# Peptides against a protein of PDB entry 4ASU, part 311

Target 1, 270 residues: chain A of PDB entry 4ASU
Amino acid sequence: ATLKDITRRLKSIKNIQKITKSMKMVAAAKYARAERELKPARVYGVGSLALYEKADIKTPEDKKKHLIIGVSSDRGLCGAIHSSVAKQMKSEAANLAAAGKEVKIIGVGDKIRSILHRTHSDQFLVTFKEVGRRPPTFGDASVIALELLNSGYEFDEGSIIFNRFRSVISYKTEEKPIFSLDTISSAESMSIYDDIDADVLRNYQEYSLANIIYYSLKESTTSEQSARMTAMDNASKNASEMIDKLTLTFNRTRQAVITKELIEIISGAA
Target 2, 83 residues: chain B of PDB entry 4ASU
Amino acid sequence: FTFASPTQVFFNSANVRQVDVPTQTGAFGILAAHVPTLQVLRPGLVVVHAEDGTTSKYFVSSGSVTVNADSSVQLLAEEAVTL

## One batch from the design tools (peptide; made by RFdiffusion4, then SolubleMPNN)

Design b2_p28_7_s3 (from b2_p28_7, 15 letters changed)
Fold by OpenDDE base, seed 3:
Structure b2_p28_7_s3 (fold): chain B 270 residues (1-270), chain C 83 residues (1-83), chain A 28 residues (1-28)
Amino acid sequence: as target 1 above (270 residues)
Amino acid sequence: as target 2 above (83 residues)
Amino acid sequence: EEALEEALKKFEEEWREKYKEKLEERRA
């Protein structure tokens, strides 16, 4: 490689390093906000799931329609965030299919579709795009919930899969159950609850779904921003190492060129 | 007793004496060992009566309230503000 | 953002290849 080529590469990598450092700072700021907003969202979301846990809602085995909701975003450069969700979605879909269930998939964020489109395209009902540019709001979750409920797919049970935030360096892909109105209404464990008006129960379920989606989005966002921060830090370090290597190569090449030129001058061949 | 909005937590697994909630079917008071029920909130006033006799008032928008068999209560409002 | 993502992916791939080459050179 010529000195010019090495110099060009050095310049390019230095520019990339500047970009990755900048992205790290942006991710850090978004992470800090996401973590603060996650605290109440977690209490809210876990509270919404309490009914299903305490009532031990079970779907009858004869029910066949299952919905998988994968929660991620449209944005890359965040390590294994998307692939982790997709991996669990694939596993769950395979297990359900093996059990004779019909499986449909909803992707929250375009990256889920990007990963699963070739193998699971026929199972996708809808993909929600424009996820990850701004912090998720309850309004966003409500829109997703409403669109899901109005999709015409009458699922019996569902699974929402998302990355739960643990720490700045750790997340865990987790699954939470979603139940249809019919499944809740027919569940034996719900018999202990006083007579509930059908309209009330429907509205309750709509809120429940929105609540769970909102919670999952907040967990996912926090995990993603943290992972992106880490990924950008790693990229910056990698760039630094490459810069050091290329700098050494540049210096060696420069010396060799000088030596060659000197020899040519001395030998009269120049 | 848990009372939260998407953006704020007011009570997290707290012990309270009574909670008055505005529901679409009417306002009712949740006491200890209340019968399990599910209700949807209407915009209105939530009143929390603490064990020490302190009363706190909140305005809530739409949402849900769950009373479980284990006496746990989840009051989840879309929006809530302290009065 | 997409252009940046692509550029970063290319960079990571190039880096991995070069790093592999370095590791191989160190093992040789």
Scores: peptide ipSAE 0.020, ipTM 0.808, DockQ to the pose 0.010
Fold by OpenDDE base, seed 5:
Structure b2_p28_7_s3 (fold): chain B 270 residues (1-270), chain C 83 residues (1-83), chain A 28 residues (1-28)
Amino acid sequence: as target 1 above (270 residues)
Amino acid sequence: as target 2 above (83 residues)
Amino acid sequence: EEALEEALKKFEEEWREKYKEKLEERRA
């Protein structure tokens, strides 16, 4: 490589490093906000799941329709955030299919679709785009919930798959259950909840779905921003190391060129 | 007793004496060992009676309330403000 | 953002190829 080539490469990498550093700072700011907003959202979301955990709602084996909701975003450069969710979705879909269940998929965020399109295109009901540019609101979750309920797919049970935030350096892909109104209404374990009006139960279920989606979005967002911050930090460090190595190469090459020129001058060959 | 909105937590697994909630079917008081029920909130006042005798008032827009068999209660409001 | 993503992917691939030995040392 010529000195010119090395210089060009150095310039390019330095520019990348500047970009990754800037992105790291942006991700850090978004992470800080997301983490603050996750605190109440987690209490809210865990509260919304309490019924399903305590009632131990079971879906009869004869019911075959299962919905998988994968929660991610549209934005890349966040490590294994999207692939982790997609992997879990694939695994769950395969297991359910092996058990004789019909599986349909909803993707929250375009990245889920991009990963699963080739292998699971026929199973997709809908993909929600424009996720991840702004912090998710309860309104956003409500829109998703409404669209799901209006999709016409009469699922019996479902799974929402998302990355749960653990720490700035750790997340875990998790699954939470979703149940249809019919499944809840027919569940034997719900018998202790006496004289619930059908309209009340319907409305309750709509809130429950929105609540769970909102919770999953907040967990996902926090995990994503943290992962992006880490990814950008790693990229910046990698760029720095490459810059150092290329700089050494440049200096060595320059010295060699100078030495060659000196030899040519001394030998009378220039 | 848990009382939260998407953006704020008012009570987290707290012990309370009584919670009065506004529901679509009417306002009711949740006491200790209340029968399990599911309700939907209407806009109105939530009154929390603490064990120490203090009373707190909140305005809620909508949401849900769950009373479980184990006496745990989840009050989840879309919007809530302290009065 | 897509252009940046592609550029970063290329950069990472080039970096990994060129500095595989260092990556292996850090993972060990």
Scores: peptide ipSAE 0.023, ipTM 0.825, DockQ to the pose 0.010
Fold by OpenDDE base, seed 1:
Structure b2_p28_7_s3 (fold): chain B 270 residues (1-270), chain C 83 residues (1-83), chain A 28 residues (1-28)
Amino acid sequence: as target 1 above (270 residues)
Amino acid sequence: as target 2 above (83 residues)
Amino acid sequence: EEALEEALKKFEEEWREKYKEKLEERRA
């Protein structure tokens, strides 16, 4: 490589390093906010899931329609965040298909669609875009819930798949159940709940769905920002190592060029 | 008893004497060993009576309340403020 | 942002390839 080539490469890598350092700082700030906002969101979301755990709602085996909601974002450069969700979605879809279930998919965030479009395009109902630029709000979750309920797809049960935040260095892809109004209303375990009006139950289910979606978005966001911070830190370190190596190569090459020129002068070689 | 909004937690697995909630079917009081029920909140006042005799008042916009068979209660409001 | 993401992805791929080559050279 010529000195010019090495210099060009050095400049390029230094620019990348500046960008990755900046992105790390931005991700760190967003992570700190997300973690703070996750605390109440987790209490709220876990509270909403309590009914399903305590009532042990079961879907009859003869019911065949299953909905998978994958929760991620539009933004890349966050390690395995998107691929982890997509992997679990694929596994769940395959298992359900093997059991004779009809599977439809909703993607929250464009990255899910980008990964699954080639293999699962026929199963996609809708993809929600513009996820990840701003922290998700309850309003956002409500819009997604409403769109799902009005989609015309009459699912019996479903799964919401998202990354649960554990720590700055750890997340786990998890699944939580979602149920249709018909499934909840027909569940034998719900008989212990007194005089539930059909309208009340419908409204309750709408809130429940919005609550679970909101919770999943908050877990996903916190996990993503943490993973991005780590990824950008690693990229910055890798760039630094490459800069050091190229700098050494540059210095050696420069010395060799000078030596060659001196020899040519001394030898009278024109 | 758990009482939370998406952005704030007021009670987390606390023991309370009574909770008065505004529901679409009417206001009712939740006491110990209340029968299991599901209700939707209407805009109104929530009153929490603690075991120590203190009373706290909250305004809620909407949401849900769940009373389970194990006497656990989840009050989940879209928006809530202390009064 | 998209152009930057693509550039960073290419950089990471190049880095991984070089790192693999170095690991292989150390094992030879």
Scores: peptide ipSAE 0.022, ipTM 0.827, DockQ to the pose 0.010; fails the geometry check
Fold by OpenDDE base, seed 4:
Structure b2_p28_7_s3 (fold): chain B 270 residues (1-270), chain C 83 residues (1-83), chain A 28 residues (1-28)
Amino acid sequence: as target 1 above (270 residues)
Amino acid sequence: as target 2 above (83 residues)
Amino acid sequence: EEALEEALKKFEEEWREKYKEKLEERRA
């Protein structure tokens, strides 16, 4: 490689490092906000899931329709955030299919579709785009919930898959159950609850779904921003190491060129 | 007793004497050992009666309330403010 | 926050372009 080639590479990598450092700072700012907003959202979301844990809702074996909701975003450069969700979605879909269930998929965020389109395109109902630019709001979750309920797919049971935030350096892909109105209304375990008006139960289920989606979005966002911050930090470090290596190569090459030129001058071969 | 909105937590696994909630079917008072039930909130006032005799008032928008068999209660409002 | 979002978008676009160039270089 010529000195010019090395110089060009150095310039390119230095520019990449500047970009990754800037992205790290942006991700850090978003992470800090997301973490603050996750605290109440977690209490809210866990509260919504409490019914399902306590009521032990069971779906009859003859019920075959299952919905998988994968939650991520549209934005890349965040390590394994999207691939982890997609991997679990694939695993769940395969397990359900092996059990004789019909599986449909909803993707929250374009990255899920991007990963699963080739292998699972026929199972996708809808993909929600424009996720991840702004912090998710309850309004956003409500829109997603409404669209899901209006999709026309009459699922019996479902799974929402998302990355739960653990720490700045750790997240875990998890699954939470969702149930259709019919499944909840017909569940034997629900008999202990007072006679609930059908309209009340329907509205309750709509809120429950929106609540769970909101919770999943907040967990996902916090996980994503932390992962992006880490990924950009790693990229910046890798770029730094490469710059150092190339700088050494540049210096060695420069000396070699000088030596060659001197020899040519001394030998009269020039 | 848990009472939260998406953005704020008012009570987290707290022990309370009574909670009055506005439901679509009318006012609903939740006492200790209340029978399990599910309700939907209407815009109105939530009144929390603490064990120490203190009373707190909140305005809530829409949402849900769950009373479980284990006497746990989840009051989840879309929006809520302290009065 | 809007300025940060715009900056992020710009950087992501620039990164994608550079990544495409690298992929093309590896395929050549």
Scores: peptide ipSAE 0.005, ipTM 0.805, DockQ to the pose 0.015

Design b2_p28_7_s4 (from b2_p28_7, 15 letters changed)
Fold by OpenDDE base, seed 5:
Structure b2_p28_7_s4 (fold): chain B 270 residues (1-270), chain C 83 residues (1-83), chain A 28 residues (1-28)
Amino acid sequence: as target 1 above (270 residues)
Amino acid sequence: as target 2 above (83 residues)
Amino acid sequence: AAALAAAIEAFLEEFRKKYEAKLEERRA
């Protein structure tokens, strides 16, 4: 009975190890692609954020509506990727609430909803699903941007929270600002920009939002694939160690059974 | 001067003499110390004049161009191809 | 795994004790 149980466990763990190894390889391939595609995306996204950094756009204190966009995916088994974003979202939401702001949340990826829906369901505007199966495109970002702009929620300022890729072994959850058209238009620091047509500014802001979302998706994807690769590697190693331990246990148990059988034969009790 | 699409970078913090961009009002030439402005790109020809006198031509679909007070320029096209 | 290992070790110890007892009974 005991040998059979150990054997069954060994078989199960070996199967898990095969799966985790396979997933590691898939994640590695996706990571390599994501990292390559992140290079231009970062230049593009950082370029889009340059205006907001240089213009030092400040939201007046009387404006109370704040939007939090959490960027993640639908897929699990990637370590703390989702929980890190969710943690930052919770922290930001709490800080904003303490400051008397109204907070609404958008989740990019189903995992954000899965983590936050119970505690923040009343703050959720929309959750975008089917994220993470394919590399994000600018088209995807544009769809998200358009839906946000058409949501009817008139936010004054927002925060996009995502995992920025640092290296294959490191990511950092970061926050970038998003601003409404009204906030940008009313910002004193924008007065230095000459002859900005309202229609031009609207279109510009639409591009800016799409650009930032696209950038965040690319950072998030790269971070996620890297983290998944690491997680699957760790899982595979842990499985290997467990297999070794169980194999030793199996051998010891087998020897005990053999010894018992020999004793029974020698004692004539069998 | 930064010129990029979501998938390609053509210029990254480069010094250029002049950039001609297609806007709704026609051709817009960005020179050194141009006044800060925001514009939206229309489909058309972008011409980058390098300091060495070389010119590069690109076709862009749409996007934005930003000229900042510090003379930095961000040309962000949705699609761009070298011509 | 640790619980199983402990159970196996306990079983082996019990078996060893029984075996030693039987050996003593035969030597006697």
Scores: peptide ipSAE 0.000, ipTM 0.793, DockQ to the pose 0.004; fails the geometry check
Fold by OpenDDE base, seed 4:
Structure b2_p28_7_s4 (fold): chain B 270 residues (1-270), chain C 83 residues (1-83), chain A 28 residues (1-28)
Amino acid sequence: as target 1 above (270 residues)
Amino acid sequence: as target 2 above (83 residues)
Amino acid sequence: AAALAAAIEAFLEEFRKKYEAKLEERRA
């Protein structure tokens, strides 16, 4: 019974190891692509954020509606990728609530909803699903931006929270600001742009939102694939160690059984 | 001067002499120390005049252009191709 | 951490080369 059980467990773990190795390879391929595509996306996205940084746009304190966009995916097995975003979302939501702000949440990727649903269900506006199977496109970002703008929620300021890629072994959860058209239009620091047509500014803001979302998706994807690759590597190593331990146990048990059988044969107690 | 699409970077924090952009309100040239402005791109021709006198032409579909107070420029096109 | 990063990078580079080779094979 014991040998059969160990053998079954060994077989199971070996199969898991094969799966994790395969997943590692898939993640590696996706990571390589994501990293390549992140380079221009970062320039593009950071370029879009440049206005907000340079203009030092401030939201008036009397403005109370705040939107939090959490960016992750639908897919698991990527370490702390989702939990890191969710943790920062929770922290930000709590801080904003303490400051008397109204907070609404958008989740990009089903994992955000899965983590926050119990505690923040009433704050969710929408969750975008089917994220992470394919690399995000600018079209995807545009759809998200459009849906947000058409949601009817008139936020004053927002925060987009995502994992910024640092290296194959490192990411950092970051927050970037999103501003409503009204906030941008009314910002004192934007006075140097006074001659800007309202329609132009509206269109500009739509592009900016799409650009920032696209950037966040690309950063998130790259971080996720890297983290998944690492997680699958660790899982494969852990499986290997377990296989070694079980193999030793198997060998010891087998020898014990053989010894017992031999003793029984020799003693005639059979 | 930064000029990029979501998938390609043409200029990254480069110094250029002039950039001609097609905007919804009309084409305009961005010179050094141009007044701050925000514009949206219409489909058309972008011409970049480098400091060395070289001229590069691009077709863009749509997007935005920002001229900041510090004279930094971000030209962000949805699609752009070198001509 | 640095050694792991280097190993991962090396692996990725090798994988990229193999993948690019396969892509070239498919385009030929």
Scores: peptide ipSAE 0.007, ipTM 0.802, DockQ to the pose 0.015
Fold by OpenDDE base, seed 3:
Structure b2_p28_7_s4 (fold): chain B 270 residues (1-270), chain C 83 residues (1-83), chain A 28 residues (1-28)
Amino acid sequence: as target 1 above (270 residues)
Amino acid sequence: as target 2 above (83 residues)
Amino acid sequence: AAALAAAIEAFLEEFRKKYEAKLEERRA
C-alpha cells in the first residue's frame, strides 16, 4: 500500500468519525426530549392498562384470531432496538401458531417489515411507515388506532411489543395486551362494571387502543434514541482506534520509503 | 386517583374526596367506594375535591374515566388544562 | 491495517539485508 492509499483511508475514517460524532449529538438531544415527554406518557399509558390488569380479562380458548403489533421505527443505527422487537414477535407468533391461533402482524416502523418480510410476509396486515422522524404525538397514535380498527381484521386478542425504557444504558422488550370490543364485552370479569352502554364501551376501547399505542411509541422512541447515542459513541471510539492504527502504519511506511530512497542513493541503483 | 393527559399529569395515585366528571351520559360525581364503571368524557369541567378541602378545576376535551372495584380511578383526557 | 503493517515490516527487513550485503561487498 502506498502512502497515498493510507492517507486516503485516514481521511475517509476521519470523515466517518465526524459523522458519527454528529449523529451522537443529535441522538442525545432527541433522547433528552424523549425522556421528558415519556414521564407523563408513562402515567397516561399505565393508567390505560389498569383496567386490563384489574379485570383480568381472559380470552376464551375457542377464539383464534390474534394480532401482534410490533413497535419500532424507520431509522437504523440504534443497536439491537429493532432486532429485539422482531425476535419477540417471532417467538410470540410461533407460540400462538403452535396453540392453533391465527396470527396477523402489524409493523409500526419500516424496520419491522424489513426484518420479518421473508419469513412472515403472509401474516402482515399493514406496516406504518414514516415513524421516527419526529417525536410521536397522540394524533399519530390515534391515526394508527383508527386504521387498525378499520382494517377489517376482527381479532379477538392482541399483543403490542415494544422496547420499554429503563435507563440511558438499558431497555427491555415487553408485551402488553390489547383486546377487541367483543372480547371485553363478553368477559365475565367485566360484569362488575355496571351500566356500560355499548356505544360508550366502543368509544372507550378506541381511546384505550390509542392510549396504549401512544405509550408504546414514547417508550420505543426514548429507548431508540438512547441506544443510537450509545451506538454512535461506540462507532466513534472504533474509528478513533482505527485512526491510531493507520497513523502508526503511515509513519512506518514513510520511514520505509525514506530508507528505500537512501539505500538507492548509496547503492547507485538507479 | 390518577388524572393525566398524554403530555401532563395532574394527579398520580392520589387520595381525593370526590371527582366530578362530564360524561356522555351526563355529569356524575365519583365518591369513595363508587361502583365500578367505564365512561367516556365529553368536553367540560372536571372538579377535583381533595381531602384537605382544596378544590381544583380543569377543562377537558375528551377521554375516558375508569372506576375500578378497588376504588382506583383513572381519568385520562386527550387534552386538559387547569382553570 | 495488520496486513499492511506486516508488508511494511517485511519490506524493511528485506532492504536491511540488502544494505548489509552491500556493505560487506564493499569491505571485501
Scores: peptide ipSAE 0.005, ipTM 0.782, DockQ to the pose 0.004
Fold by OpenDDE base, seed 2:
Structure b2_p28_7_s4 (fold): chain B 270 residues (1-270), chain C 83 residues (1-83), chain A 28 residues (1-28)
Amino acid sequence: as target 1 above (270 residues)
Amino acid sequence: as target 2 above (83 residues)
Amino acid sequence: AAALAAAIEAFLEEFRKKYEAKLEERRA
């Protein structure tokens, strides 16, 4: 490679490193906020799931309609965040299909659709876009919940799949159950809950769904920002190593060129 | 007893004496070992009576309250403020 | 490694374009 080629490549990689460092800082700021906002959201979301865990709600085997909600975002450059969710969605969909269930999919974030559209296009009900630009709000979760409830798809049970935040360096893809109003109302374990009005239960279920979606969005966002920060850090380190390597090559090549020129001068003067 | 909004936690697995909640069907007090129930919140006053005799007041918007068989309570408000 | 580098470069170029577009939108 000529000195010019090496210089051009060095400049390009240095620019990439600058961009990745900047993106790391942005991700770090968003992560710090997301982590702070996740603390109450986790208490809130886990509280909403408490009923389902304690009541041990079971869906009868004769029920055939299953909904899968995958939660991620529209944004890339965050490692395996989207692929992890998509992988679990695929696995769950395959298992349910093998069990003779009808499966429909909702994607929260465009990346889920991008990954699954080719293989699961017929199973998609709706994809929610514009996710990840701003921190998710309870209002956003409510909109998603309402759209689901108004979709006309009468699912019996469902699964929400998202990345749970563990630490700045780790997340875990998890699945939480979603139950239809009919499934909850017909569950034998719910018999201990006295004097539940049908309208109350319907409203309760709407809140529960919104709460769980909100929780999943907050976990997903925090996981995504941390993963992006790590990805950008790794990219910056890789760029640094390449810069060092190219700098060494540049210096060697420069020395060789100088030596050649000196020899030519000496030989020509000879 | 857990009491939270999406943005703030007021109580997390705390022991309380009584919680008064405003529900769509009417206000009721949740005592220790209250029967299991599900209710939806209406805008109104939540009063938490701690075991030490202190009383805390909150204004809540919409939300839900769950009383489980194990006496655990989840009060989840869309919006809540300390009064 | 070369394929990954190319993918990263392509992505960074797209990101740069998007970022520049956003900066232009904020300046407008």
Scores: peptide ipSAE 0.007, ipTM 0.801, DockQ to the pose 0.015

